# Peptides against a protein of PDB entry 4HTP, part 64

Target 1, 231 residues: chain A of PDB entry 4HTP
Amino acid sequence: SQTVASHVPFADLCSTLERIQKSKGRAEKIRHFREFLDSWRKFHDALHKNHKDVTDSFYPAMRLILPQLERERMAYGIKETMLAKLYIELLNLPRDGKDALKLLNYRTPTGTHGDAGDFAMIAYFVLKPRCLQKGSLTIQQVNDLLDSIASNNSAKRKDLIKKSLLQLITQSSALEQKWLIRMIIKDLKLGVSQQTIFSVFHNDAAELHNVTTDLEKVCRQLHDPSVGLSD

## One batch from the design tools (peptide; aimed at target 1 P9 T16 S39 W40)

Design b2_p29_1_s1 (made by RFdiffusion4, then SolubleMPNN; from b2_p29_1, 15 letters changed)
Fold by OpenDDE base, seed 5:
Structure b2_p29_1_s1 (fold): chain B 231 residues (1-231), chain A 29 residues (1-29)
Amino acid sequence: as target 1 above (231 residues)
Amino acid sequence: SEEEKEEKKELEELKKRFEELIEKALKEN
């Protein structure tokens, strides 16, 4: 069956997250998230107009926005050091060169941007002049590749993990990769709390999540903002 | 600023893409 996530570009989620991060005020951050969510819901209604009892929901996006709440997907087994080595190999960076050293020593402040300790930002600046293509992945495709990584990590298939990572990297812009890294590491740095994200999604979302700890159930049961838990 | 203009343009393009998706879905359904 068709899902909203199979049509929405991953780039559009990343652009939304970028706007949220850059916004200074809480109200502005909330506005950007709400606008994306409203557009998603409107598209859902149109896509499923003649279909009752669909399981499609905001879950494919929500699990990327709140990756620390992921319970379905197993651990990726990916750390910053692994990603650094992969990028050095993929981009054919000189091992003793400035960019390779920035990636490997990401915790040490060596740059003017004050991005010490934020591997995703360091990677972004290394990737930006080298990634000329626009991303082509949908949100569903990103989740499928992440599922593959988690499954192969559990199976200790390092070669297949690398293959899936390469697919993500080669089909993503520098900006998309910045956010993908943050999703994998589970630290988005949006400047809004989990509670705020839930409150914007649905008034009862935080309560339902506290009881179920199931992000998919929260997204399905509270898909309609006008229908509450007691309804 | 030029950066603000670019961000505004990107937002407008995103909204347009959603509108196109909605329109297509309504026609097919």
Scores: peptide ipSAE 0.514, ipTM 0.896, DockQ to the pose 0.885
OpenDDE base, seeds 1, 2, 3, 4: peptide ipSAE 0.513, 0.513, 0.512, 0.513; ipTM 0.895, 0.895, 0.896, 0.897

Design b2_p29_1_s2 (made by RFdiffusion4, then SolubleMPNN; from b2_p29_1, 14 letters changed)
Fold by OpenDDE base, seed 5:
Structure b2_p29_1_s2 (fold): chain B 231 residues (1-231), chain A 29 residues (1-29)
Amino acid sequence: as target 1 above (231 residues)
Amino acid sequence: EKEEEEEEKELKELQEFFEKKIKEAEEKN
């Protein structure tokens, strides 16, 4: 069956997250998230107009926005040091060069941008002059590749983990890779709380998540903002 | 200014994408 996530570019989620991050006020951050969510819901209704019993929901996007609440897929086993080494290899960076050293020593304040300790931002600046301007992945394809990484990590298949990471990297812009890294590390730095994300999604979302701890159930049961838990 | 123009352009492209996809879905149903 077709899903909304199989159509929505991962780039569009990343652009939304970038706007949320750059916005100074809570109200503006909420607006950008709400606009994306409302567009998603409208597309869902159009896509599924003739199909009443669908399991499709905002879950494929929500699990990337709130990656710390992921319970379905196992741990990726990926750290910043692994990604640094992979980028040095992939980009053929000189090991003693400035860019390789920035990636390896990402915790040391060496840059003009104050990005010390944020590996994703350091990676972004290294990638920006070297990567595609626009990625080709959908949200579904990103989730499929992340599922593959988690499965292969559980199976201790390091070469297959590297293969899936290379597929993500080679089909993504520098901006998309910044956000992908943050999703893998499980720290988006949006400047909004989990409670705020849930409150914008649905008034009962925080309560249902507190009881079930199941983000998919929250997205599926509360897909309509007008239908509450008590209805 | 240039960053705001790029952000506004990206917002417009996102809206146009969803509008197009909604229309395509409505035409196929």
Scores: peptide ipSAE 0.288, ipTM 0.781, DockQ to the pose 0.860
OpenDDE base, seeds 1, 2, 3, 4: peptide ipSAE 0.271, 0.278, 0.257, 0.257; ipTM 0.773, 0.773, 0.763, 0.767

Design b2_p29_1_s3 (made by RFdiffusion4, then SolubleMPNN; from b2_p29_1, 16 letters changed)
Fold by OpenDDE base, seed 1:
Structure b2_p29_1_s3 (fold): chain B 231 residues (1-231), chain A 29 residues (1-29)
Amino acid sequence: as target 1 above (231 residues)
Amino acid sequence: SEEEEKEEKELEELKAFFEKKIAEAEAKN
């Protein structure tokens, strides 16, 4: 069955997240998230208009927005140091060069940008002059590749992990890779709380998640913002 | 600013994408 996530570009989610991060006020951050969510719901309704009992929901996007709440997918086994080494290899960066050293020493404050300790931001600046302007992956394809990484990590298949990472990297812009890194590391730095994201999604979302700890159930049961848990 | 203009353009492109996809879905029904 077709899903909304099979149509929505990963780039569009990343652009929304970038706007949320850059916004200073809580109200502006909420607005950007709400606009994306409302568009998603409208597309869902159009896509599934003649179909009953659909299991499709916002879950494919929500699990990327709240990656710390992921319970379906196993651990990736990926750290910043692994990504640094991968980028140095892939981009053929001189090992003693400035960019390679920035990636490896990402925790050390380097320069005027307060990006110390944020590997994704450091990676972004290294990638920006070297990567595609726009990626080609959908949200579903990103999740499929992330599932592959988690599965192969569990199976200790390091070469297959690298293969899936290369597919993500080679088909993504620098901005998309910045957000992908943050999703893998499970720290988006959006400047909004989990509670705020849930409250915008549905009034009962925080409560249902607290009971079930199942983000997919939250997204499916509370797909309609007008239908509560008691209904 | 050029950055604000870029962000606004990206927002318009996002909206246009969803509008197009909604229209395509409605046309198939």
Scores: peptide ipSAE 0.243, ipTM 0.751, DockQ to the pose 0.862
OpenDDE base, seeds 2, 3, 4, 5: peptide ipSAE 0.199, 0.221, 0.130, 0.182; ipTM 0.719, 0.736, 0.663, 0.635

Design b2_p29_1_s4 (made by RFdiffusion4, then SolubleMPNN; from b2_p29_1, 16 letters changed)
Fold by OpenDDE base, seed 4:
Structure b2_p29_1_s4 (fold): chain B 231 residues (1-231), chain A 29 residues (1-29)
Amino acid sequence: as target 1 above (231 residues)
Amino acid sequence: SEEEKKEEEEEKKLKERFKKLIEEALKKN
């Protein structure tokens, strides 16, 4: 079945997240999220115009925006050290070189950017001169690969985890990888609270999530911002 | 600033991509 997520580039979500992160004010952060969400809903309506009662929703994006609330996927089993080693291997970085050491020692301030402790930002600067300018993955494809990683982690298939990670990395820009890393480690650093994200999505979203703890249910039941829980 | 101009351009591009997706979806339905 056709989904909005199968058409929306992962790059567009990442661009939105980047704008949210860079925005200084709460109002501006909210604006960027709202605009993306509204565009998503409009496309949903167009895509499903002749198909009522579809299960498609904002869930594929929401689970990436609020990865700490993910309950469908099992744990990825991926840490910064694993990613560092993978990037060193993939990019053929000298192990004693500046970039490899930055990735491995990401908690130690080494540069002018103040990125200490933010592995994703450190990775971004290493990747920027080395990666594709534009990624090719849709939001659905990213979720499929993340599902694969979680499943293979549960099955203790380290080789298959690496395969899926390599597919993500090789088909993503440096910016997309920055956000992908943050999604995997479950810390987006957007500067907006979970409550704010829910409030922008739907007035009843926080309440429904508090009761159900089911992010997909929240996105499906509250897909229409004009239809409340009591309706 | 140059950065603000770049961000504005990226915002416009994003809106245009969604517009195209919507238009294509409406043509197929």
Scores: peptide ipSAE 0.547, ipTM 0.911, DockQ to the pose 0.906
OpenDDE base, seeds 1, 2, 3, 5: peptide ipSAE 0.545, 0.542, 0.539, 0.541; ipTM 0.910, 0.909, 0.909, 0.910

Design b2_p29_2 (made by RFdiffusion4)
Pose (drawn by RFdiffusion4):
Structure b2_p29_2 (pose): chain A 221 residues (1-106, 117-231), chain P 29 residues (1-29)
Amino acid sequence: SQTVASHVPFADLCSTLERIQKSKGRAEKIRHFREFLDSWRKFHDALHKNHKDVTDSFYPAMRLILPQLERERMAYGIKETMLAKLYIELLNLPRDGKDALKLLNYGDFAMIAYFVLKPRCLQKGSLTIQQVNDLLDSIASNNSAKRKDLIKKSLLQLITQSSALEQKWLIRMIIKDLKLGVSQQTIFSVFHNDAAELHNVTTDLEKVCRQLHDPSVGLSD
Amino acid sequence: AAAAQAARIAAWHAAAPDLAAANEAARAE
């Protein structure tokens, strides 16, 4: 019943992605990712120490790191133009104001929102990776159910409980373009030697994370 | 519920102190 994702601050995923994006070289981008992945694996063993048929895996984090491969969630129905409106309303931005104009006259949208949010209010987030996933699930379902009001509410929960950095990375997760500077092939290869292969045949991110959870146990076994 | 969540986060940071410190340093920038 318990998950690694319920213990990991979304902020730690975001700070990892930030350092990855910021790194100039491939080796350094891989290092930052590997450290988070390795810690996740060590904590997985400690958490599920004496457990039976464990289905928990790196999937809750991997689906955010490779969001373009997201299949389980339907489309979010979220445009950068409406996030601008949501922030103007939420932050009580005067439309003639400098910050409102930056959002309206839209180095992607996530960065603009980052610069707007950074000097403001909340500096430390509270959400776990699991809670972020649960809320993204509500947003995708409500898009399918054509409930734009429930989408606004769920997105408001995500935004108001998160720091500027988390929001920058959350926006990017929703748009499905992280701009990390490291390829999907590279990310799969760091996770597991066989991961790129398993994903080719299955197109199933959760299956890959769960089946190839152990790096020393290959597809052949 | 909030206390239980805080305990779970603390357990994660205890399990990976170096990662927790590196993440906090990145956020402090």

Design b2_p29_2_s1 (made by RFdiffusion4, then SolubleMPNN; from b2_p29_2, 14 letters changed)
Fold by OpenDDE base, seed 2:
Structure b2_p29_2_s1 (fold): chain B 231 residues (1-231), chain A 29 residues (1-29)
Amino acid sequence: as target 1 above (231 residues)
Amino acid sequence: SAAEQQAKIQQWRDANPELAAKNEEVLAE
């Protein structure tokens, strides 16, 4: 079946997240999220106009926006140190070079950017001059690759984990990788609370999630903002 | 195929031209 996520570039989600992060006020942050969400819902309606009872929902995006609430995927088994080593290898960075050291020592940056403790930002600046300007992945493809990583981690297939990571990295811009890293590490640093995200999504979303702890159910059951739990 | 995927992406962008424009600005930075 067709999904909205198969149409939405991962870059577009990342762009939205970037706008949210850069916005100073809560209202602006909410606006950017709402614009993306409304566009998604509108597109969903158009895509599924003649199809009732579709299982398609905002879930593919929501699970990337709220990665700490992920319950379908098992642990990735990926930490900043692993990513650092991977980037050093992939980008063929000198191990004793400035960029390699930045990645490895991301918690104690000596640089002027003030990105201490944010591995994703450090990675971004290393990647920006070295990566593609535009990524090619959709949200669906990103989720598929993340599923693969989680599955292979469970199966202890390190080689296949690396393969999936390489696919993600090689098909993503620096900006996309910044956000991908944050999704994997499960810290987006948006400056917006989970409650705010849920409230914008649907008035009953927080309540339903508190009861079910199932993000997919929340997205599916509350797909229509005008239809509540009591309806 | 890659072509089919690009067509899907274009369909999304065509449906949301204002959002697409905003996204392009951010992605161009």
Scores: peptide ipSAE 0.748, ipTM 0.971, DockQ to the pose 0.888
OpenDDE base, seeds 1, 3, 4, 5: peptide ipSAE 0.744, 0.745, 0.746, 0.746; ipTM 0.970, 0.970, 0.970, 0.970

Design b2_p29_2_s2 (made by RFdiffusion4, then SolubleMPNN; from b2_p29_2, 13 letters changed)
Fold by OpenDDE base, seed 5:
Structure b2_p29_2_s2 (fold): chain B 231 residues (1-231), chain A 29 residues (1-29)
Amino acid sequence: as target 1 above (231 residues)
Amino acid sequence: SQAEQQAKIQAWRDANPELAARNEAVLAE
């Protein structure tokens, strides 16, 4: 079946997240999220115009925006140190060079940027001059690769984990990788609360999630903002 | 196929031209 996530570039989600992060104040952050969400819902209606009772929803995007609430996908088993080593290898960075050391010692300020402790930002600046200007992955493809990583982590297949990570990295811009890292580490630093995200999505979203802890159920049951939980 | 995937992406962008323009501006920074 057709899904909205198979049409939406991962870059578009990342651009939205970037705008949210850079915005000052709750109202502006909400506006950027709402614009993306409204576009998603509008496209959903058009895509599924002749198909009633589809299971497609905002879930593929929501699980990336609120990765700390992920319950379907098992642990990735990926930490910053693993990513640092992978990038050093992939980019063929000298082990004693400044960029390799920045990645390995991301908790300690080494440069002019005050990005200490934020591995994703450190990686961004290392990647920006070295990677693609524009990524090619959709949200669906990103989720498929993340599913693969989690599954292979459970199976202790390190080689296949690396393969999926390489596919993510080589098909993503520096900005996309910044946000991908934050999704994997489960810390987006958007400056908006979980409650705010749910409230913008649907008035009853927080309540339904509190009861079910099922993010997919929340996205499917409350897909239409005009239809309440009690309807 | 890659062609089919690109067509899907283009359909999304065509449906949301203003959003697409804003996204391109951010990615170009």
Scores: peptide ipSAE 0.730, ipTM 0.967, DockQ to the pose 0.874
OpenDDE base, seeds 1, 2, 3, 4: peptide ipSAE 0.728, 0.730, 0.729, 0.728; ipTM 0.966, 0.967, 0.966, 0.966

Design b2_p29_2_s3 (made by RFdiffusion4, then SolubleMPNN; from b2_p29_2, 15 letters changed)
Fold by OpenDDE base, seed 4:
Order: C-alpha cells, then structure tokens, then sequence
Structure b2_p29_2_s3 (fold): chain B 231 residues (1-231), chain A 29 residues (1-29)
C-alpha cells in the first residue's frame, strides 16, 4: 500500500532537523517541526483520500526523530569506530592521513570546528567534498535499510550489514549522512526535549506513550490532532 | 522503478512548495 514515507525524501527530514538544530529558541524549533508534521498530515489526507482504515502514520518519521524510543527493530550494533573504519575504507582515505585520523580520533579533534565528541559533525566535513550533493533515498527506504541492518546484526551477518550501510552512504549527501549517523547512534542533538516533540505532535501523545511505550501506536492512534485519546 | 520513485518525491514537493523551497535552501548550504 501507499505510504507518505515512500514519498518524502530523507533529505527533507534532514533539512528540517538541521533547521531545528540551528534555531536558538524553543518556539522556533517547534515551528520547524510543526511545519514538517503539518505537511506530512496534509499529504497523508490527500494520499489516502479514498482509502479508509489505513495503518499509515507519522511513525516512519517519528522513529527517526526519536530514535531512542525505537522498540520495533533490534540494536544496530554500530558504533562510531565501526563507521570511521568504514568511511576510511570507502573513501580510500590514507590511514595516517588527516581525515582518517579525524574520524578515528573524533573525541579529541585537532580541527578548528570545535566538534569534539561529535562524530557526525566530523564525518560531515570529511564527506562534504567527497560525496554526492543530493541524496535519493526516501524515509521509507532509509527505514528499510535500517531494519535490514538491525535484523542482520541479530543474525550476526556482518557482510549484509556492510552492504546495507554502503547503500545508505552511497545514496546520501553529507548532510543526510550526518543525521543518519546521529539516528544510528541515537543522539540527534536537536535541543528540544522528547516531551516537546510529543506535545507538538498531539496533546495526548506523551500520556499514551507513557502507557504503551509503543511509538507506532502513538502515531497511529493520535494521527489526527483533533481526536483525543478518550474519543 | 526509479522513475516512479522520483514521481512520488515530486508529488510530495509539489504539494508543499514553500517547504520544498526551504529544504532546498538548507540543503544547498
């Protein structure tokens, strides 16, 4: 069946997240999130105009925005060191070169950006001059690949994990990869709380999540902001 | 197909032209 996530470029989500991160105030951060959410809901209504009882919801995006609340897919088994090594290999970076060392020693970088401890930002600057400018992946495709990674991690199939990672990397811009890394590591650094995200999504979202701990149920049941939990 | 996928993406962007513009500007930085 058709899903909104199959229509939304991952780049558009990343752009929204970038704007949120760059915003100084809570109100501005909320505005950027709300605009994306409202666009999603509007598109959902149009896409499913003639279809009743669809299971499609904001969940595909929400699980990337709040990756720490992911309960459906298992652990990725991916850490910064693994990604560093992968990028060094993929980009054919000299092992003792500046960029390779930046990735490997991301906790104590020697650069001027002040990105100590933020692997995603360090990776971004290494990737920016070396990767494609525009990604081609949708949110659905990203989630499919992440599902594959988690599944293969559980199955201890490292070769297939690498395959899926390569697909993600080779089809993503530097900015998209920055956010993808943060999603995998489960630290987006948006500057807004989980509670704020839920409150913007739906007034009853936090309550329902506290009871169910099921992000998909929250997104499905509270898809319509005008329909309450008790309705 | 790739063409079908691009059509879906375009449909999303056409439905939200202002958001698409902002996204393009941000991604171009």
Amino acid sequence: as target 1 above (231 residues)
Amino acid sequence: SAAAQQAKIQAWRDANPELARRNQEELAK
Scores: peptide ipSAE 0.741, ipTM 0.969, DockQ to the pose 0.894
OpenDDE base, seeds 1, 2, 3, 5: peptide ipSAE 0.739, 0.740, 0.740, 0.740; ipTM 0.968, 0.968, 0.968, 0.969

Design b2_p29_2_s4 (made by RFdiffusion4, then SolubleMPNN; from b2_p29_2, 18 letters changed)
Fold by OpenDDE base, seed 4:
Structure b2_p29_2_s4 (fold): chain B 231 residues (1-231), chain A 29 residues (1-29)
Amino acid sequence: as target 1 above (231 residues)
Amino acid sequence: SEKEQQEKIKLWREANPELAERNEEVLAE
């Protein structure tokens, strides 16, 4: 079946997340998220206008926005050190060069940017002058690749993990990779709480999640903001 | 196919032109 996630560029989600992060006020952060969500719901209604009983929901996006609540896919087995080494290899960075050292020693403040300890930001600045300007991946494709990584990690297939990571990296802009890294590490640094995200999504979302701990069920059952749990 | 995927993305962007414009601005920074 067709999904909204198969139509939405990953870049659009990343742009939304970037706007949220850059916004100082809670209200502005909420606005950016709401705009993306409303667009998603509107598109869903149009896409599925003639289809009843679809299972499609905001879940593909929500699981990337709240990656710490991911329960469907297993652990990626990816840490900052692995990514650093991968980038050094992929970008052919001199091992003793400034950029390689920044990636490897991301916890040590070495740069002018107050990004110490934020690997994704350090990676962003290294990648920005070196990678493509516009990514080609959809949210569906990103999730498929992440599923592959998790599955192959469970199966101890390191070569296939690397393959999927390379696909993610080579088809993503620096900005997209920044957010992808944060999704993998499960720390988006949006400046909004999980509760805020749920409250914007649906008034009953936090409650349903507290009971079920199933993010997909939350997204599916509460897809319509006008239909509550009691309905 | 890549063509089919591009058509899907196009449909999304056409449905949300204001969002698409804002996204392009951020990606250009």
Scores: peptide ipSAE 0.714, ipTM 0.961, DockQ to the pose 0.895
OpenDDE base, seeds 1, 2, 3, 5: peptide ipSAE 0.711, 0.714, 0.710, 0.712; ipTM 0.960, 0.961, 0.960, 0.961

Design b2_p29_3 (made by RFdiffusion4)
Pose (drawn by RFdiffusion4):
Structure b2_p29_3 (pose): chain A 221 residues (1-106, 117-231), chain P 29 residues (1-29)
Amino acid sequence: SQTVASHVPFADLCSTLERIQKSKGRAEKIRHFREFLDSWRKFHDALHKNHKDVTDSFYPAMRLILPQLERERMAYGIKETMLAKLYIELLNLPRDGKDALKLLNYGDFAMIAYFVLKPRCLQKGSLTIQQVNDLLDSIASNNSAKRKDLIKKSLLQLITQSSALEQKWLIRMIIKDLKLGVSQQTIFSVFHNDAAELHNVTTDLEKVCRQLHDPSVGLSD
Amino acid sequence: SSTLISDVETLYQQHPSTMLKSILENLQS
């Protein structure tokens, strides 16, 4: 019943992605990712130490790191133009004000929102990776159910409980373009030698994370 | 819970990382 994702602050995923994006070289981008992945694996073993048929995996984090491969969640129905309106309303931004104009007159949207949010209020987030996943699930379902009000509420929960950096990365997760500067092939290859292959045949991100959870155990086994 | 805290503390001391440290602090709280 328990998951690694319920124990990991979304902030730690975000700080990792930030350092990845900020790194100039491939080797350094891989290093930052590998450290998070390796810690996830060590904690997985400690958490599920004496457990039986464990289905927990790196999937809750991997689906955020490779969001373009997201298949379980339906479309979110979220445009950058409506996030601008949501922030103007939420932050009580005067429309003639400098911050409101930056959002309205839209180095992607996530960065603009980052610069707007950075000097404001909350500096430390509270959500875990699992809670972020649960809320993204609610947003995708409510888009399918044509419930734009419940989408606004769920997105408001995500936004107001998160730091500027988490919000920058959350926006990129929803738009599905992280701009990390490291390819999907590279990310799969760091995770597992066989991961790129398994994803080609299955197009199934959760299956790949679960089946190839152990880096020393290949597809042949 | 106490066994898990100890295991995670040992992991943190052997392999320091922000993730393991955040998990340890949360488990001890």

Design b2_p29_3_s1 (made by RFdiffusion4, then SolubleMPNN; from b2_p29_3, 14 letters changed)
Fold by OpenDDE base, seed 3:
Structure b2_p29_3_s1 (fold): chain B 231 residues (1-231), chain A 29 residues (1-29)
Amino acid sequence: as target 1 above (231 residues)
Amino acid sequence: KEELIKEVEKLLKEHPSSVLKSVLESLKS
């Protein structure tokens, strides 16, 4: 079945997240999120105009925006050190080179950008001159690959994990990879709270999530901002 | 599919956004 997520580029989500992160004020952060959400909902309505009782919702995006609330997908088993080694291999970086050392020692202040401790930012700067300018993945494809990673982690299929990671990496820009890393590590550093994200999505979203702990249910039941829990 | 494209084109005219533009491109691809 056709979903909104199958048509929305992952790049657009990442660009939105980048705008949110760069925004200083809460109001501006909210605006960027709202604009993305509104566009999503408008397309949803167009896509499903003649279909009743669709299960499609904002969930595919929401689970990437709030990855710490993911409950459907099992653990990835991926840490920064694994990603560092993968990038060194993939990019054929000299092991004793500056960029390899930056990735491996991402916690050590290098004094240049103040990005110490943020592996995703370190990776971004290494990737920027080396990667595609524009990715090709949809939000659905990203989620499918992440599902594959989690499933294969559970099955202890390291080779298949690597395959899926390589697909994510090779089809993503440096910016998209920055955000993908943060999604995997479950720390987006948006500077906006979970509560704020829920409040923008729907007034009852936080309450429903607190009761159900089911992010998909929240997205599906509260898809329409005009329809409340009591309705 | 053609009807959906037309609808999205209409939406894009009314509410310009990068997301809708990207979706439209996806539908035409």
Scores: peptide ipSAE 0.584, ipTM 0.950, DockQ to the pose 0.844
OpenDDE base, seeds 1, 2, 4, 5: peptide ipSAE 0.572, 0.571, 0.575, 0.573; ipTM 0.948, 0.948, 0.948, 0.948

Design b2_p29_3_s2 (made by RFdiffusion4, then SolubleMPNN; from b2_p29_3, 16 letters changed)
Fold by OpenDDE base, seed 3:
Structure b2_p29_3_s2 (fold): chain B 231 residues (1-231), chain A 29 residues (1-29)
Amino acid sequence: as target 1 above (231 residues)
Amino acid sequence: SEELIEEVRRLLEEHPSSVLESVLKRLES
């Protein structure tokens, strides 16, 4: 069956996350998240109008927004150093060049943007003049590729991991890659707490997650904001 | 389906959204 995630571009999620990150104050951050969520739910209702009790939910997006709560897929086995080397290779950056050194030495201040320690931001500025302006991936496709990476990591298939990473990279804008990196590293730096995300999603979300530790169950059972756990 | 496309168009008219616009474009492609 078709899912909402199969229709929503990953770019739209990334744009939302970017707005959240740039927003000053909790209220504005919440607004941007709520707008995305409301659009998702509206499309869900349209997509599944004639189908009751579907398993489709906000889970595909939620697991990317709260990647530290991921329990379904195994570890990616990807670190910043691996990504740095991959980008140097893919972009054919001179190894002794400024951009290659920025990626490899991302922990040290370079004096340019003050992004020391944030690999995703450093990568963004390297990628911005070199990558596609707009990506083509849906949220479902991103999750499928991430699933592939995790599965192949468990199977110790490094070549297939690289293949999936290349698919992600080559079909993504610099902005999308910035957020993808943060999702993989599991640090989005949104400036909004997990509890806030849950509270916006559903009033009972934090409670259900605390009991079940199952993000998919939370998204599925509490898909309708008007229907509580006790209903 | 054409029904879904029309419904999304309606939703977009009532509640402008970049997400709905993007979805509509994909459905029409």
Scores: peptide ipSAE 0.653, ipTM 0.960, DockQ to the pose 0.859
OpenDDE base, seeds 1, 2, 4, 5: peptide ipSAE 0.641, 0.650, 0.646, 0.649; ipTM 0.958, 0.960, 0.959, 0.959

Design b2_p29_3_s3 (made by RFdiffusion4, then SolubleMPNN; from b2_p29_3, 15 letters changed)
Fold by OpenDDE base, seed 3:
Structure b2_p29_3_s3 (fold): chain B 231 residues (1-231), chain A 29 residues (1-29)
Amino acid sequence: as target 1 above (231 residues)
Amino acid sequence: MEELIEEVEKLLKESPSSVLKSVLERLKS
């Protein structure tokens, strides 16, 4: 079945997240998120105009925006060190070179950008001159690949994990990879709280999530901002 | 598909959006 996520580029989500992160004020952060959400809902209505009772919702995006609330997908088993090694291999970086050392020692202050401790930012700067300018993945495809990673991690199939990671990496820009890394590590550093994200999504979202702990249910039941829990 | 494209084009005219533009480009591709 066709979903909104199968049509929305992952790049657009990443651009939105980038705008949110760069925004200083809460109001501006909220605006960027709201604009993305509104566009999503508008397209949803167009896509499903002749279909009632669809299960499609904002969930595919929401689970990437709030990855710490993911409960459907099992653990990825991926850490920064693994990603560092993968990038060194993939990009054929000299092991004793500056960029390889930056990735491996991402926690050590280098004094240049103040990005110490943020692996995703370190990776971004390494990737920027080396990667595609524009990615090709949809939000659905990203989630499918992440599902594959989690499933294969559970099955201890390291080769297939690597395959899926390579597919993500090779089809993503440096900016998209920055955000993908943060999604995998489950730390987006948006500067906006979970509560704020829920409040923008729907007034009852935080309450429903507190009761159900089911992010998909929250997104599905509260898809329409005008329809409340009591309705 | 053509109907959906037309609907998205209409939406873009009413409310310009990078997301909708990207979706439209993909639908036409």
Scores: peptide ipSAE 0.673, ipTM 0.963, DockQ to the pose 0.853
OpenDDE base, seeds 1, 2, 4, 5: peptide ipSAE 0.661, 0.667, 0.669, 0.666; ipTM 0.961, 0.962, 0.962, 0.962

